# Ledger of designs, part 29: peptides against a protein of PDB entry 3OAK

Target 1, 145 residues: chain A of PDB entry 3OAK
Amino acid sequence: DDLEQYLDEKILRLKDEMNIAAQLDIDTLNKRIETGDTSLIAMQKVKLLPKVVSVLSKANLADTILDNNLLQSVRIWLEPLPDGSLPSFEIQKSLFAALNDLPVKTEHLKESGLGRVVIFYTKSKRVEAQLARLAEKLIAEWTRP

## One batch from the design tools (peptide; aimed at target 1 R126)

Design b1_p21_6_s2 (made by RFdiffusion4, then SolubleMPNN; from b1_p21_6, 10 letters changed)
Fold by OpenDDE base, seed 1:
Structure b1_p21_6_s2 (fold): chain B 145 residues (1-145), chain A 21 residues (1-21)
Amino acid sequence: as target 1 above (145 residues)
Amino acid sequence: EKEKEIEELEKKEKEAIEKLK
């Protein structure tokens, strides 16, 4: 219906924006590595984060989020950056919180690759303990018998 | 190192997903 179409378009636009933001940050950090210019700061994801959090927190968008594989873009945002660093603490915290309230199913994990990345956060020595615990909680919920 | 870690995670993810079926 008209509402579903509107929501579909909204989520697809956000998905595209998220992917672009991620790539721009990657490009920035690659250039930083190549040039040694430490003034180059990757900020595109952080700038877009409030919008992402707003969308992910809305119950009426859950089906559209999952149906359009927005979780693939969430996965991309969580991946380690070219310099080996992780996305900001705020990004990690916000995304894990949002994921906790979504009815994520096995099929969504497969099509997004999100499971691998979240498992990474349960094991990595670079992750803050509190966020590792959130990641563990997600894995436990997703693998619940 | 990252590649190796990803490979291990992929294996574990696959195993976890299979347990859900």
Scores: peptide ipSAE 0.171, ipTM 0.706, DockQ to the pose 0.025
OpenDDE base, seeds 2, 3, 4, 5: peptide ipSAE 0.082, 0.035, 0.030, 0.033; ipTM 0.711, 0.611, 0.587, 0.610

Design b1_p21_6_s3 (made by RFdiffusion4, then SolubleMPNN; from b1_p21_6, 12 letters changed)
Fold by OpenDDE base, seed 4:
Structure b1_p21_6_s3 (fold): chain B 145 residues (1-145), chain A 21 residues (1-21)
Amino acid sequence: as target 1 above (145 residues)
Amino acid sequence: KKEEEIEELRKKEEEAIKALK
């Protein structure tokens, strides 16, 4: 199917872009730590966020998103940064909101590692209260009998 | 201090995100 192939390629390209953005931000922050250059800021995920949100919000892409394990890249984007900080408030909020509307199943959590990361957000003192609550809601939904 | 520097970084990111909206 031409449409299915097109959608797969679209998601896989985004997945690659997300992974690259994450790594570039990690590299930037590692260099910041190493050199003390405070002008170095991690902006790659921020720049790509609108595109990520746009894709994650499209109902017609849900199956393609899940089938291609885009959630692995979402997990990567949520992981702590080299300086010990977390991704920006808006990145967290946007991703949690998107996850809330996706039909995420146990198999997707396993292949992406997303479950453990979201659990982290329910426990971390560095997470804003409202986002911790969103994380808790997701965990409750994913672990419901 | 380090914590303050991290907070400044976060603010810069937030400002950048707002500018993209």
Scores: peptide ipSAE 0.135, ipTM 0.732, DockQ to the pose 0.567
OpenDDE base, seeds 1, 2, 3, 5: peptide ipSAE 0.074, 0.111, 0.031, 0.102; ipTM 0.669, 0.707, 0.542, 0.707

Design b1_p21_6_s4 (made by RFdiffusion4, then SolubleMPNN; from b1_p21_6, 12 letters changed)
Fold by OpenDDE base, seed 2:
Structure b1_p21_6_s4 (fold): chain B 145 residues (1-145), chain A 21 residues (1-21)
Amino acid sequence: as target 1 above (145 residues)
Amino acid sequence: KKEKEIEELRKKEEEAIEELK
């Protein structure tokens, strides 16, 4: 119906915005590597983060979020950056918290690739201990029989 | 050495993010 279409379009627009933000930050970091200009800071994802968290926290949007594979963009935001570093602590913390309340199923993990990325966070020495524990909690819930 | 440099830059980014809050 009209509402479902509106919600789909809303989520798809956010998905696009997230992907653009990620790419802009990657471009910034690549330019920093190439030029050595340490004044270049990747801020696009952080600027968009409040909107992302707001959407992910809405129970009435859960089906739309999952059906439109917004989790793929969440996965992209969690992937290692060009210099091998991880996204900001704030991004990790906020996204893991938001994911905890979503009714994520195996099919969503497969189509988004999110499962493998979160497993990475449980194993990586670059991840802060508290965030590794959050990642472990998610894996435990998603693999629950 | 390169790893330390990356971590230092990450720290600066974290500080900048904190200032946005």
Scores: peptide ipSAE 0.124, ipTM 0.715, DockQ to the pose 0.740
OpenDDE base, seeds 1, 3, 4, 5: peptide ipSAE 0.103, 0.112, 0.097, 0.090; ipTM 0.684, 0.706, 0.696, 0.694; seed 3 fails the geometry check

Design b1_p21_7 (made by RFdiffusion4)
Pose (drawn by RFdiffusion4):
Structure b1_p21_7 (pose): chain A 145 residues (1-145), chain P 21 residues (1-21)
Amino acid sequence: as target 1 above (145 residues)
Amino acid sequence: EEEEIDEYEEKVEEEIEKMKE
């Protein structure tokens, strides 16, 4: 029905917006490298983050989020950038907190590649200790026999 | 390289604080 299509469209639009924002930040960081222009900063993901957090925090949107592979975009947002730098602390914390609340299943991890990037957050030296503990906790919730 | 990354991350943090004002 119309309502279900409306919700799918809402999540699909957010998925595309998140992908555009991640790609624009990546272009900015590559541009920052090719040209050593130190004033260049990547802020598109930070600018869109409140919208992403608002959608991820709604329990009545969990099915729509999971069914439409929005977690693929979340994984893109958590991936290290071309120079090895991580996204801002606010992005990391906001995304991990939202994942703690979502009923993520193996099929979602498989389609999104989210598990691979969360393991990176347990090894990275640049990740704050509290977020590493959150990442480890999530890996544990997902590697149950 | 690690120092350049630290400077970059500080700039991003400063910009985030400005946006919250």

Design b1_p21_7_s3 (made by RFdiffusion4, then SolubleMPNN; from b1_p21_7, 10 letters changed)
Fold by OpenDDE base, seed 4:
Structure b1_p21_7_s3 (fold): chain B 145 residues (1-145), chain A 21 residues (1-21)
Amino acid sequence: as target 1 above (145 residues)
Amino acid sequence: KEEELEELRKKEEEAIELMKL
């Protein structure tokens, strides 16, 4: 119906925006590495984060989020960056918090690759303890019998 | 469902070494 179509389009647009933001940040960091120009700061994801969190927090969008594989873009945002660093603390924390309220199923984890990335956060010693615990909680919830 | 989740978890954990960090 009209509402479902509208919501689909909304989520798909956000998905595109997220993917673009991620790529722009990657490009920025790659250029930073190449040129040594420390003035180059990757901020596209951070700028878009409030919108992402807002959408992820909407209960009425849960089905649309999951059906359109927005979690793939969430996964992309959580992936390690070219310089080996992780996305900002705020991005990690905000996304983990938002994910906690979504009814994520195995099929969503498979099609998005989110499970692998979140498991990484539970294992990496470079991840802050607080965030590792949030990741652990997600994994526990997703793998709960 | 449980078996599916466990299998997924196992596969994903085994792939950790292939990640950037």
Scores: peptide ipSAE 0.033, ipTM 0.632, DockQ to the pose 0.021
OpenDDE base, seeds 1, 2, 3, 5: peptide ipSAE 0.025, 0.027, 0.026, 0.023; ipTM 0.611, 0.566, 0.591, 0.589

Design b1_p21_7_s4 (made by RFdiffusion4, then SolubleMPNN; from b1_p21_7, 13 letters changed)
Fold by OpenDDE base, seed 4:
Structure b1_p21_7_s4 (fold): chain B 145 residues (1-145), chain A 21 residues (1-21)
Amino acid sequence: as target 1 above (145 residues)
Amino acid sequence: MEKELEELREKEKKAIELLKL
């Protein structure tokens, strides 16, 4: 199926872009820590966020997203940064919102590691209360019998 | 401070690894 193949390739490309963006931001922040150069700002994820949100919000891509483990890249984007900070508020909020509309199953959580990260967001006091609540909602949804 | 922040990141990373569904 040409359409399915196209969608797979689309998602895999996005997955790659997300991973690259995350790594570039990590590299930037590591260099910031190493050099003390406060002018170094990690912006790659923020720049790519609109595209990520756009893809995650499309119902017709849900199966492709889940089958290609795009959630692994979502997990990566949610992980703490080298400077101990969390990704931007906007990244967190946007991703949590997008995740609410995906038919995420246990198998997807396992293969992506997303479950553990989202649980972290429910427990960390460094997370904004409203985002912690969103994370809690996701966990509740994903752990339903 | 940057060193402390790195340590915080590592602690959080470890915490995430210990969490289960």
Scores: peptide ipSAE 0.030, ipTM 0.568, DockQ to the pose 0.039
OpenDDE base, seeds 1, 2, 3, 5: peptide ipSAE 0.026, 0.029, 0.027, 0.027; ipTM 0.551, 0.563, 0.555, 0.554; seed 3 fails the geometry check

Design b1_p21_8 (made by RFdiffusion4)
Pose (drawn by RFdiffusion4):
Structure b1_p21_8 (pose): chain A 145 residues (1-145), chain P 21 residues (1-21)
Amino acid sequence: as target 1 above (145 residues)
Amino acid sequence: MKEEAEEELKEAEEEYEELFE
């Protein structure tokens, strides 16, 4: 029905917006490298983050989020950038807190590649200790026999 | 920093194959 299509469209639009924002930040960081222009900063993901947090925090959107592979975009948002730098602390914390509340299953991890990037957050030296503990906790919740 | 991130990603990939594949 219309309501279901409306919700799918809402999540699909957010997925594309998140992908565009990540790609624009990556272009900015590549541009920052090719040209050593130190004034260049990547802020598109930070600008869109409240919209992403608002959608991820609604329990009645969990099915739509999971069914449409929005977690693929979340993984893209957590990936290290071309120079090895991580996204802002606010992005990391907001995304991990939202993942703690979502009923993520193996099939979602498989389609999104989210598990791979969370393991990276348990090994990275540039990740704050409290977020490493959250990442380890999530890996544990997902590697249950 | 980039070199460290590349090595950490290799390790994360190997661990991912063990845990999720």

Design b1_p21_8_s1 (made by RFdiffusion4, then SolubleMPNN; from b1_p21_8 with E3K A5T E8I E17K)
Fold by OpenDDE base, seed 1:
Structure b1_p21_8_s1 (fold): chain B 145 residues (1-145), chain A 21 residues (1-21)
Amino acid sequence: as target 1 above (145 residues)
Amino acid sequence: MKKETEEILKEAEEEYKELFE
C-alpha cells in the first residue's frame, strides 16, 4: 500500500546515504594516508549517525529495515577503516544498541554479512571490552533457541 | 540453540579473521 511504499523508499534512501557516507570516509582516510595531511578527518558517518539511530529505533520500521537489507549498510559501517582503525566508539555503541532491539533472523544475517562483523567484534583485541560485550550479547540472542 | 545460525557465524568468524586480523 501507500504507506509501505513510502517506508520502503525511506529506508532505501537511508541505505544509499549510509553507503555514500562510508565511501566518503574511506576516501578521506585513504587521502590522509597518501598525503600525510592530518587535517583530513572522516566525519560523514558521524554526521549521519543520529538519523540512522532514529530509524533503527522505530518499531514500525523494523520489517522495512530487514526486508530492504539495511543491515548490509550497518555491516559496512562497522567494518575496519583503511588506516586499520575501527569506527568511532559512538558509532559502535549506537549500532549495537539499535541492533539489540531488532528481530534479526538467520536470513538477515546471511544476506547482510552482519554476523561475521559482529563476530569480529567479539574476537578482536582492538575492540573496547564494553563493546565486545555488546557484540557478544547480540550473538547470544541470534543463536538462542 | 539455532544450529544453522551458529554454523554461519562460525564460518564467518574464520573469514573475518583472515581479512582483518
Scores: peptide ipSAE 0.300, ipTM 0.829, DockQ to the pose 0.094
OpenDDE base, seeds 2, 3, 4, 5: peptide ipSAE 0.218, 0.247, 0.211, 0.248; ipTM 0.785, 0.809, 0.781, 0.814

Design b1_p21_8_s3 (made by RFdiffusion4, then SolubleMPNN; from b1_p21_8 with E7R K10E E18K)
Fold by OpenDDE base, seed 1:
Structure b1_p21_8_s3 (fold): chain B 145 residues (1-145), chain A 21 residues (1-21)
Amino acid sequence: as target 1 above (145 residues)
Amino acid sequence: MKEEAERELEEAEEEYEKLFE
């Protein structure tokens, strides 16, 4: 119906914006590595984060989020950066908090690749302990029979 | 650090296959 179409378009626009932000940050960091110019700061994801958090926190958008594979963009945002570093602590914290409240199913994990990345966060020595524990909690929930 | 991340991602992939596939 009209509302469903509106919500689909809203989520797909956000998905596109998230993907663009991620790529721009990757480009910035690659250039920083190449040139050594430490004034180059990747801030596109951080700039968009409030909007992402707002959308992910709304119960009425949960089905639309999952149906349109927005979790693929969440996965992209959580992946290690060109220099091997992780996205900002704030991005990690916000996204994991949002994931904790979504009715994520195994099919969503497979189509997005998010399952692999969350497992990464349970293992990486560069992840804050509190977020590693949250990642472990999610994996435990998603692997329940 | 990049090499470390790549190794950790590979390990995560292996564990994912065990848990979900």
Scores: peptide ipSAE 0.566, ipTM 0.934, DockQ to the pose 0.871
OpenDDE base, seeds 2, 3, 4, 5: peptide ipSAE 0.469, 0.555, 0.558, 0.471; ipTM 0.900, 0.931, 0.932, 0.901

Design b1_p21_8_s4 (made by RFdiffusion4, then SolubleMPNN; from b1_p21_8 with E7R E18K)
Fold by OpenDDE base, seed 1:
Structure b1_p21_8_s4 (fold): chain B 145 residues (1-145), chain A 21 residues (1-21)
Amino acid sequence: as target 1 above (145 residues)
Amino acid sequence: MKEEAERELKEAEEEYEKLFE
């Protein structure tokens, strides 16, 4: 119906914006590595984060989020950066908090690749302990029979 | 650090296959 179409378009626009932000940050960091110019700061994801958090926190958008594979963009945002570093702590914290409240199913994990990345966060020594524990909690929930 | 991330991602992939596939 009209509402469903509106919500689909809203989520797909956000998905596109998230993907663009991630790529721009990757490009910035690659250039920083190449040139040594430490004034180059990747801030596109951080700039968009409030909007992402707002959308992910709304119960009425949960089905639309999952149906349109927005979790693929969440996965992209959580992946290590060109220099091997992780996205900002704030991004990690916000996204994991949102994931904790979504009715994620195994099919969503497979189509997005998110399962692999969350497992990464349970293992990486560069992840804050509190977020590693949350990642472990999610994996435990998603692997329940 | 990049090499570390790559190793950790590979390990995560292997564990994912065991848990979900």
Scores: peptide ipSAE 0.575, ipTM 0.936, DockQ to the pose 0.874
OpenDDE base, seeds 2, 3, 4, 5: peptide ipSAE 0.573, 0.562, 0.569, 0.571; ipTM 0.935, 0.933, 0.934, 0.935

## One batch from the design tools (peptide; aimed at target 1 F120 K123)

Design b1_p22_1 (made by RFdiffusion4)
Pose (drawn by RFdiffusion4):
Structure b1_p22_1 (pose): chain A 145 residues (1-145), chain P 22 residues (1-22)
Amino acid sequence: as target 1 above (145 residues)
Amino acid sequence: SEELELYEESKEEWDEILEELE
């Protein structure tokens, strides 16, 4: 029905917006490298983050989020950038807190590649200790026999 | 970058974990 299509469209639009924002930040960081212009900063993901947090925090949107592979975009948002730098602390914390609340299943991890990037957050020396503990906790919730 | 190398290793590790979970 119309309501279901409306919700799917809402998540699908957010997925594309998130992808555009990640790609624009990557372009900015590549541009920052090719040209050593130190004033260049990547802020598109940070600008869109409240909208992403608002959608991820709604329990009645969990099915729509999971069914439409929005977690693929979340994985992109968590990936290290071309120079090896991580996204801002606010992005990391907000995304991990939202994952703690979502009923993520193996099929979602398979389709999104989210599990691989969360393992990266348990190894990275640039990740704050409290977020590493959250990442380890999530890996544990997902590697249950 | 060491961070990118760690990420590449994490991909292989997760693929193995995923196979076990399946």

Design b1_p22_1_s1 (made by RFdiffusion4, then SolubleMPNN; from b1_p22_1, 6 letters changed)
Fold by OpenDDE base, seed 4:
Structure b1_p22_1_s1 (fold): chain B 145 residues (1-145), chain A 22 residues (1-22)
Amino acid sequence: as target 1 above (145 residues)
Amino acid sequence: SEELELFKESEEEWEKLLEELE
């Protein structure tokens, strides 16, 4: 119906915005590495984070989020950066919180690649303990027989 | 990078996990 289509389009637009933000941050960091200009700060994801959180937190959008594979963009945002660093703690915390409230199924993990990233967060020494534990919880929940 | 190596290894672990679930 019209509402469903409207919501799909909104989610798809958000995916695009998220992907662009991620790429811009990557570009910024790559440039920082190349030039040594430490004043270059990747902030595109941070700027967009409130909008992402707002969308992810809406229960009535869960199906739309999952059906349109928005989790792929979430995965992209969580991936380690070119310099080996991770996205800001706030991004991590917000996204994991959102993931914890979504009815994520194994199929969504496969199509988004999110499973790999969450496993990574169980292992990385740069991840806060609270998020590592949450990552472990999520993996356990998502992989239950 | 240790982080990048871990990330690479995580792919293998995820794939193995999926195989076990299937």
Scores: peptide ipSAE 0.639, ipTM 0.935, DockQ to the pose 0.860
OpenDDE base, seeds 1, 2, 3, 5: peptide ipSAE 0.636, 0.639, 0.638, 0.636; ipTM 0.934, 0.935, 0.935, 0.935

Design b1_p22_1_s4 (made by RFdiffusion4, then SolubleMPNN; from b1_p22_1, 7 letters changed)
Fold by OpenDDE base, seed 4:
Structure b1_p22_1_s4 (fold): chain B 145 residues (1-145), chain A 22 residues (1-22)
Amino acid sequence: as target 1 above (145 residues)
Amino acid sequence: SEELELYKESEKEFEKLLEELE
């Protein structure tokens, strides 16, 4: 229906914005590596984070979020960066909190690649313990028989 | 880097996990 279409388009637009933000931050970091200019700070994801959190927190958007594979963009935002660093703690915390409230199924993990990155967060020494534990919880929930 | 290598390894682990569920 009209509302469903509107919501789909809304989520797809956000997905695109997230992907662009991620790429811009990667570009910034790559340039920092290339030039050694430590003043270059990747901030595009941080700027967009409030909007992402707002959308992910809406229960009535859960189906739309999952059906449009917005989790792929969430995965991208959580991936390690070219310099081996991770996104800001705030981004990590916000996204994991949102994931914890979504009815994610195994199929969504497959199509988004989210399973890989969440497992990564269970192992990385650069991840805060609280998030590592949450990552473990999520994997357990998503992979229940 | 260690993180990137770990991320690559995580893919293998997830694949194995999926296989075990099937």
Scores: peptide ipSAE 0.678, ipTM 0.940, DockQ to the pose 0.854
OpenDDE base, seeds 1, 2, 3, 5: peptide ipSAE 0.676, 0.676, 0.675, 0.676; ipTM 0.940, 0.940, 0.940, 0.940

Design b1_p22_2 (made by RFdiffusion4)
Pose (drawn by RFdiffusion4):
Structure b1_p22_2 (pose): chain A 145 residues (1-145), chain P 22 residues (1-22)
Amino acid sequence: as target 1 above (145 residues)
Amino acid sequence: TEEEEKIEEENEENLEIWEELE
């Protein structure tokens, strides 16, 4: 019905917006490298983050989020950038807190590649200790026999 | 500075870790 299509569209639009924001930040960081212009900063993901957090925090949107592979975009947002730098602390913390609340299943991890990027957060030396503990906790919740 | 060198090195390690995980 219309309501279900409306919700799918809402999540699909957010997925595309998140992808555009991530790609624009990557372009900015590549541009920052090719041209050593130190004033260049990547802020598109940070600008969109409140909208992403608002959608991820609604329990009644969990099915729609999971069914439409929005977690693929979340993984893209957590990936290290071309120079090896991580996204801002606010992005990391907000996304991990939202994942703690979502009923993520193996099929979602498979389609999103989210599990791979979370393991990276348990090894990275740049990640704050409290977020590493959150990442380890999530890996544990997902590697249950 | 020594801090900037340390960050560069950790970033290079991030890229290696990420390549291994792919």

Design b1_p22_2_s1 (made by RFdiffusion4, then SolubleMPNN; from b1_p22_2, 11 letters changed)
Fold by OpenDDE base, seed 4:
Structure b1_p22_2_s1 (fold): chain B 145 residues (1-145), chain A 22 residues (1-22)
Amino acid sequence: as target 1 above (145 residues)
Amino acid sequence: SAKEKELEELNKEELELWKELE
């Protein structure tokens, strides 16, 4: 199917872009830690966020998103950073909102590692209460028999 | 500052928590 192939490629490209953005931000923060230069700001994920949100919000892309393990990149974006900080609140909020609307199944959690990070958000003292509650909701939904 | 110390502690706890979940 031509459309399926096109969508797969689109998602895989985004996945790559997300991974690159995450790594660049990590590199930036590692450098900040190393040098003490507080002017170094990790902004690559933030810059890409609108595109990510646009894709994740499209119902017709859900299968493609899940099949291509884009959730792995979502997980990566949600992970704590080298300095222990979290991605921006906007990133968290946007991604959790998107996750809430995706038909995520157990298999997707396993292959992406998303379960671990969402559990992290249920336990973190830094996470805003609203997102912690949403994380709990997601875990409950995903672990239903 | 107190805020900085608090943030540092939170960051430390975040990292510890994340590692514990591995």
Scores: peptide ipSAE 0.529, ipTM 0.877, DockQ to the pose 0.966
OpenDDE base, seeds 1, 2, 3, 5: peptide ipSAE 0.521, 0.523, 0.522, 0.522; ipTM 0.871, 0.874, 0.871, 0.874

Design b1_p22_2_s2 (made by RFdiffusion4, then SolubleMPNN; from b1_p22_2, 11 letters changed)
Fold by OpenDDE base, seed 4:
Structure b1_p22_2_s2 (fold): chain B 145 residues (1-145), chain A 22 residues (1-22)
Amino acid sequence: as target 1 above (145 residues)
Amino acid sequence: SKEEEELEKLNKEELKLWEELL
């Protein structure tokens, strides 16, 4: 219906915005590595985070989020950065919280690649213990029959 | 500094870990 189409478009636009933000941050960090200019700070994802959280927190958008593979962009946001650093703790915390409340199924993991990055968070030495535990919880839930 | 060295070490390990998962 019209509302469904509207919501699909909104989610797809957000997905695009997220991907752009991620790429801009990657570009910034690559430039920092190249030039040694430590004043270069990746801020695009952080700036967009409130909007992402707002969308991900809406239960009525869950199906739209999952159907449009917004989780792919969530995965991208969680990936290690070129310098080996992780996205900000707030980004991690917010996204994992959102993931915990979404009815993620195996099919969504496959199409998004989210499983791999969440596994990464169970292994990384840079991840806060609370998030590592949550990552483990998610993996356990998603791999259950 | 020692802090910088540790950060570099962690970054290196992080990248290695990620690459191994790919």
Scores: peptide ipSAE 0.521, ipTM 0.877, DockQ to the pose 0.958
OpenDDE base, seeds 1, 2, 3, 5: peptide ipSAE 0.511, 0.515, 0.515, 0.514; ipTM 0.872, 0.873, 0.877, 0.874

Design b1_p22_2_s3 (made by RFdiffusion4, then SolubleMPNN; from b1_p22_2, 8 letters changed)
Fold by OpenDDE base, seed 3:
Structure b1_p22_2_s3 (fold): chain B 145 residues (1-145), chain A 22 residues (1-22)
Amino acid sequence: as target 1 above (145 residues)
Amino acid sequence: SEEEKELEELNKENLELWKELE
């Protein structure tokens, strides 16, 4: 129906925006590495984060989020950056909080690749303990029959 | 600084870890 289509389009637009933001930040960071220009700061994801959080927090959008594989973009946002650093703590915290409240199923993990990155967060020494524990919790939940 | 060097090493380890998970 009209509402469903509207919601799908909204999520797909956000997905695209997230992917663009991630790529722009990667480009910025790669250029920073290449040039040594420390004034180059990746801020596109941070700028978009409030919108992402707003969408991910809406229970009525859960099905639309999952059906449109927005989790792929969430995964992308959580990946280590070109220099090996992590996205901002706020991004990590916000996204993991959102993941904790989503009814994620095995099929969603497969199509998004989210499992790999969450496992990464259980192992990385740069991850704050609180988020590492949350990552472990999510893995445990997602691996349950 | 020493802290910056430590973070750099941790970032390197992150890259290695990420590759290992592929």
Scores: peptide ipSAE 0.654, ipTM 0.926, DockQ to the pose 0.975
OpenDDE base, seeds 1, 2, 4, 5: peptide ipSAE 0.653, 0.652, 0.653, 0.654; ipTM 0.926, 0.925, 0.926, 0.926

Design b1_p22_2_s4 (made by RFdiffusion4, then SolubleMPNN; from b1_p22_2, 10 letters changed)
Fold by OpenDDE base, seed 4:
Structure b1_p22_2_s4 (fold): chain B 145 residues (1-145), chain A 22 residues (1-22)
Amino acid sequence: as target 1 above (145 residues)
Amino acid sequence: SEEEKELEELNKEELELWKELL
């Protein structure tokens, strides 16, 4: 229906915005690596985070989020950065919280690649213990029959 | 500094871990 179409478009736009933000941050960090300019700070994802959280927190958008593979962009946001660093703790915390409340199914994991990055968070030495545990919880839930 | 060295090592390990998962 019209509302569904509208919501699909909104989610797809957000997905695009997330991807752009991620790429801009990657570009910033690559430039920092190249130039040694430590004043270069990747801030695009952080700036967009409130909007992402707002969308991900809406239960009525869950189907739209999952159907449009917004989780792919969530995965991208969680990936290690070019310098080996991770996204900010707030980004991690917010996204994992959102993931915990979404009815993620195996099919969504496959199409988004989210499983791999969440596994990464179970293994990384840079991840806060609370998030590592949550990552493990999610993996367990998503891999259950 | 020691802190910088530790961070560099962690970053290296992160990248290696991620690449292994790919």
Scores: peptide ipSAE 0.523, ipTM 0.873, DockQ to the pose 0.959
OpenDDE base, seeds 1, 2, 3, 5: peptide ipSAE 0.519, 0.514, 0.518, 0.511; ipTM 0.868, 0.869, 0.872, 0.869

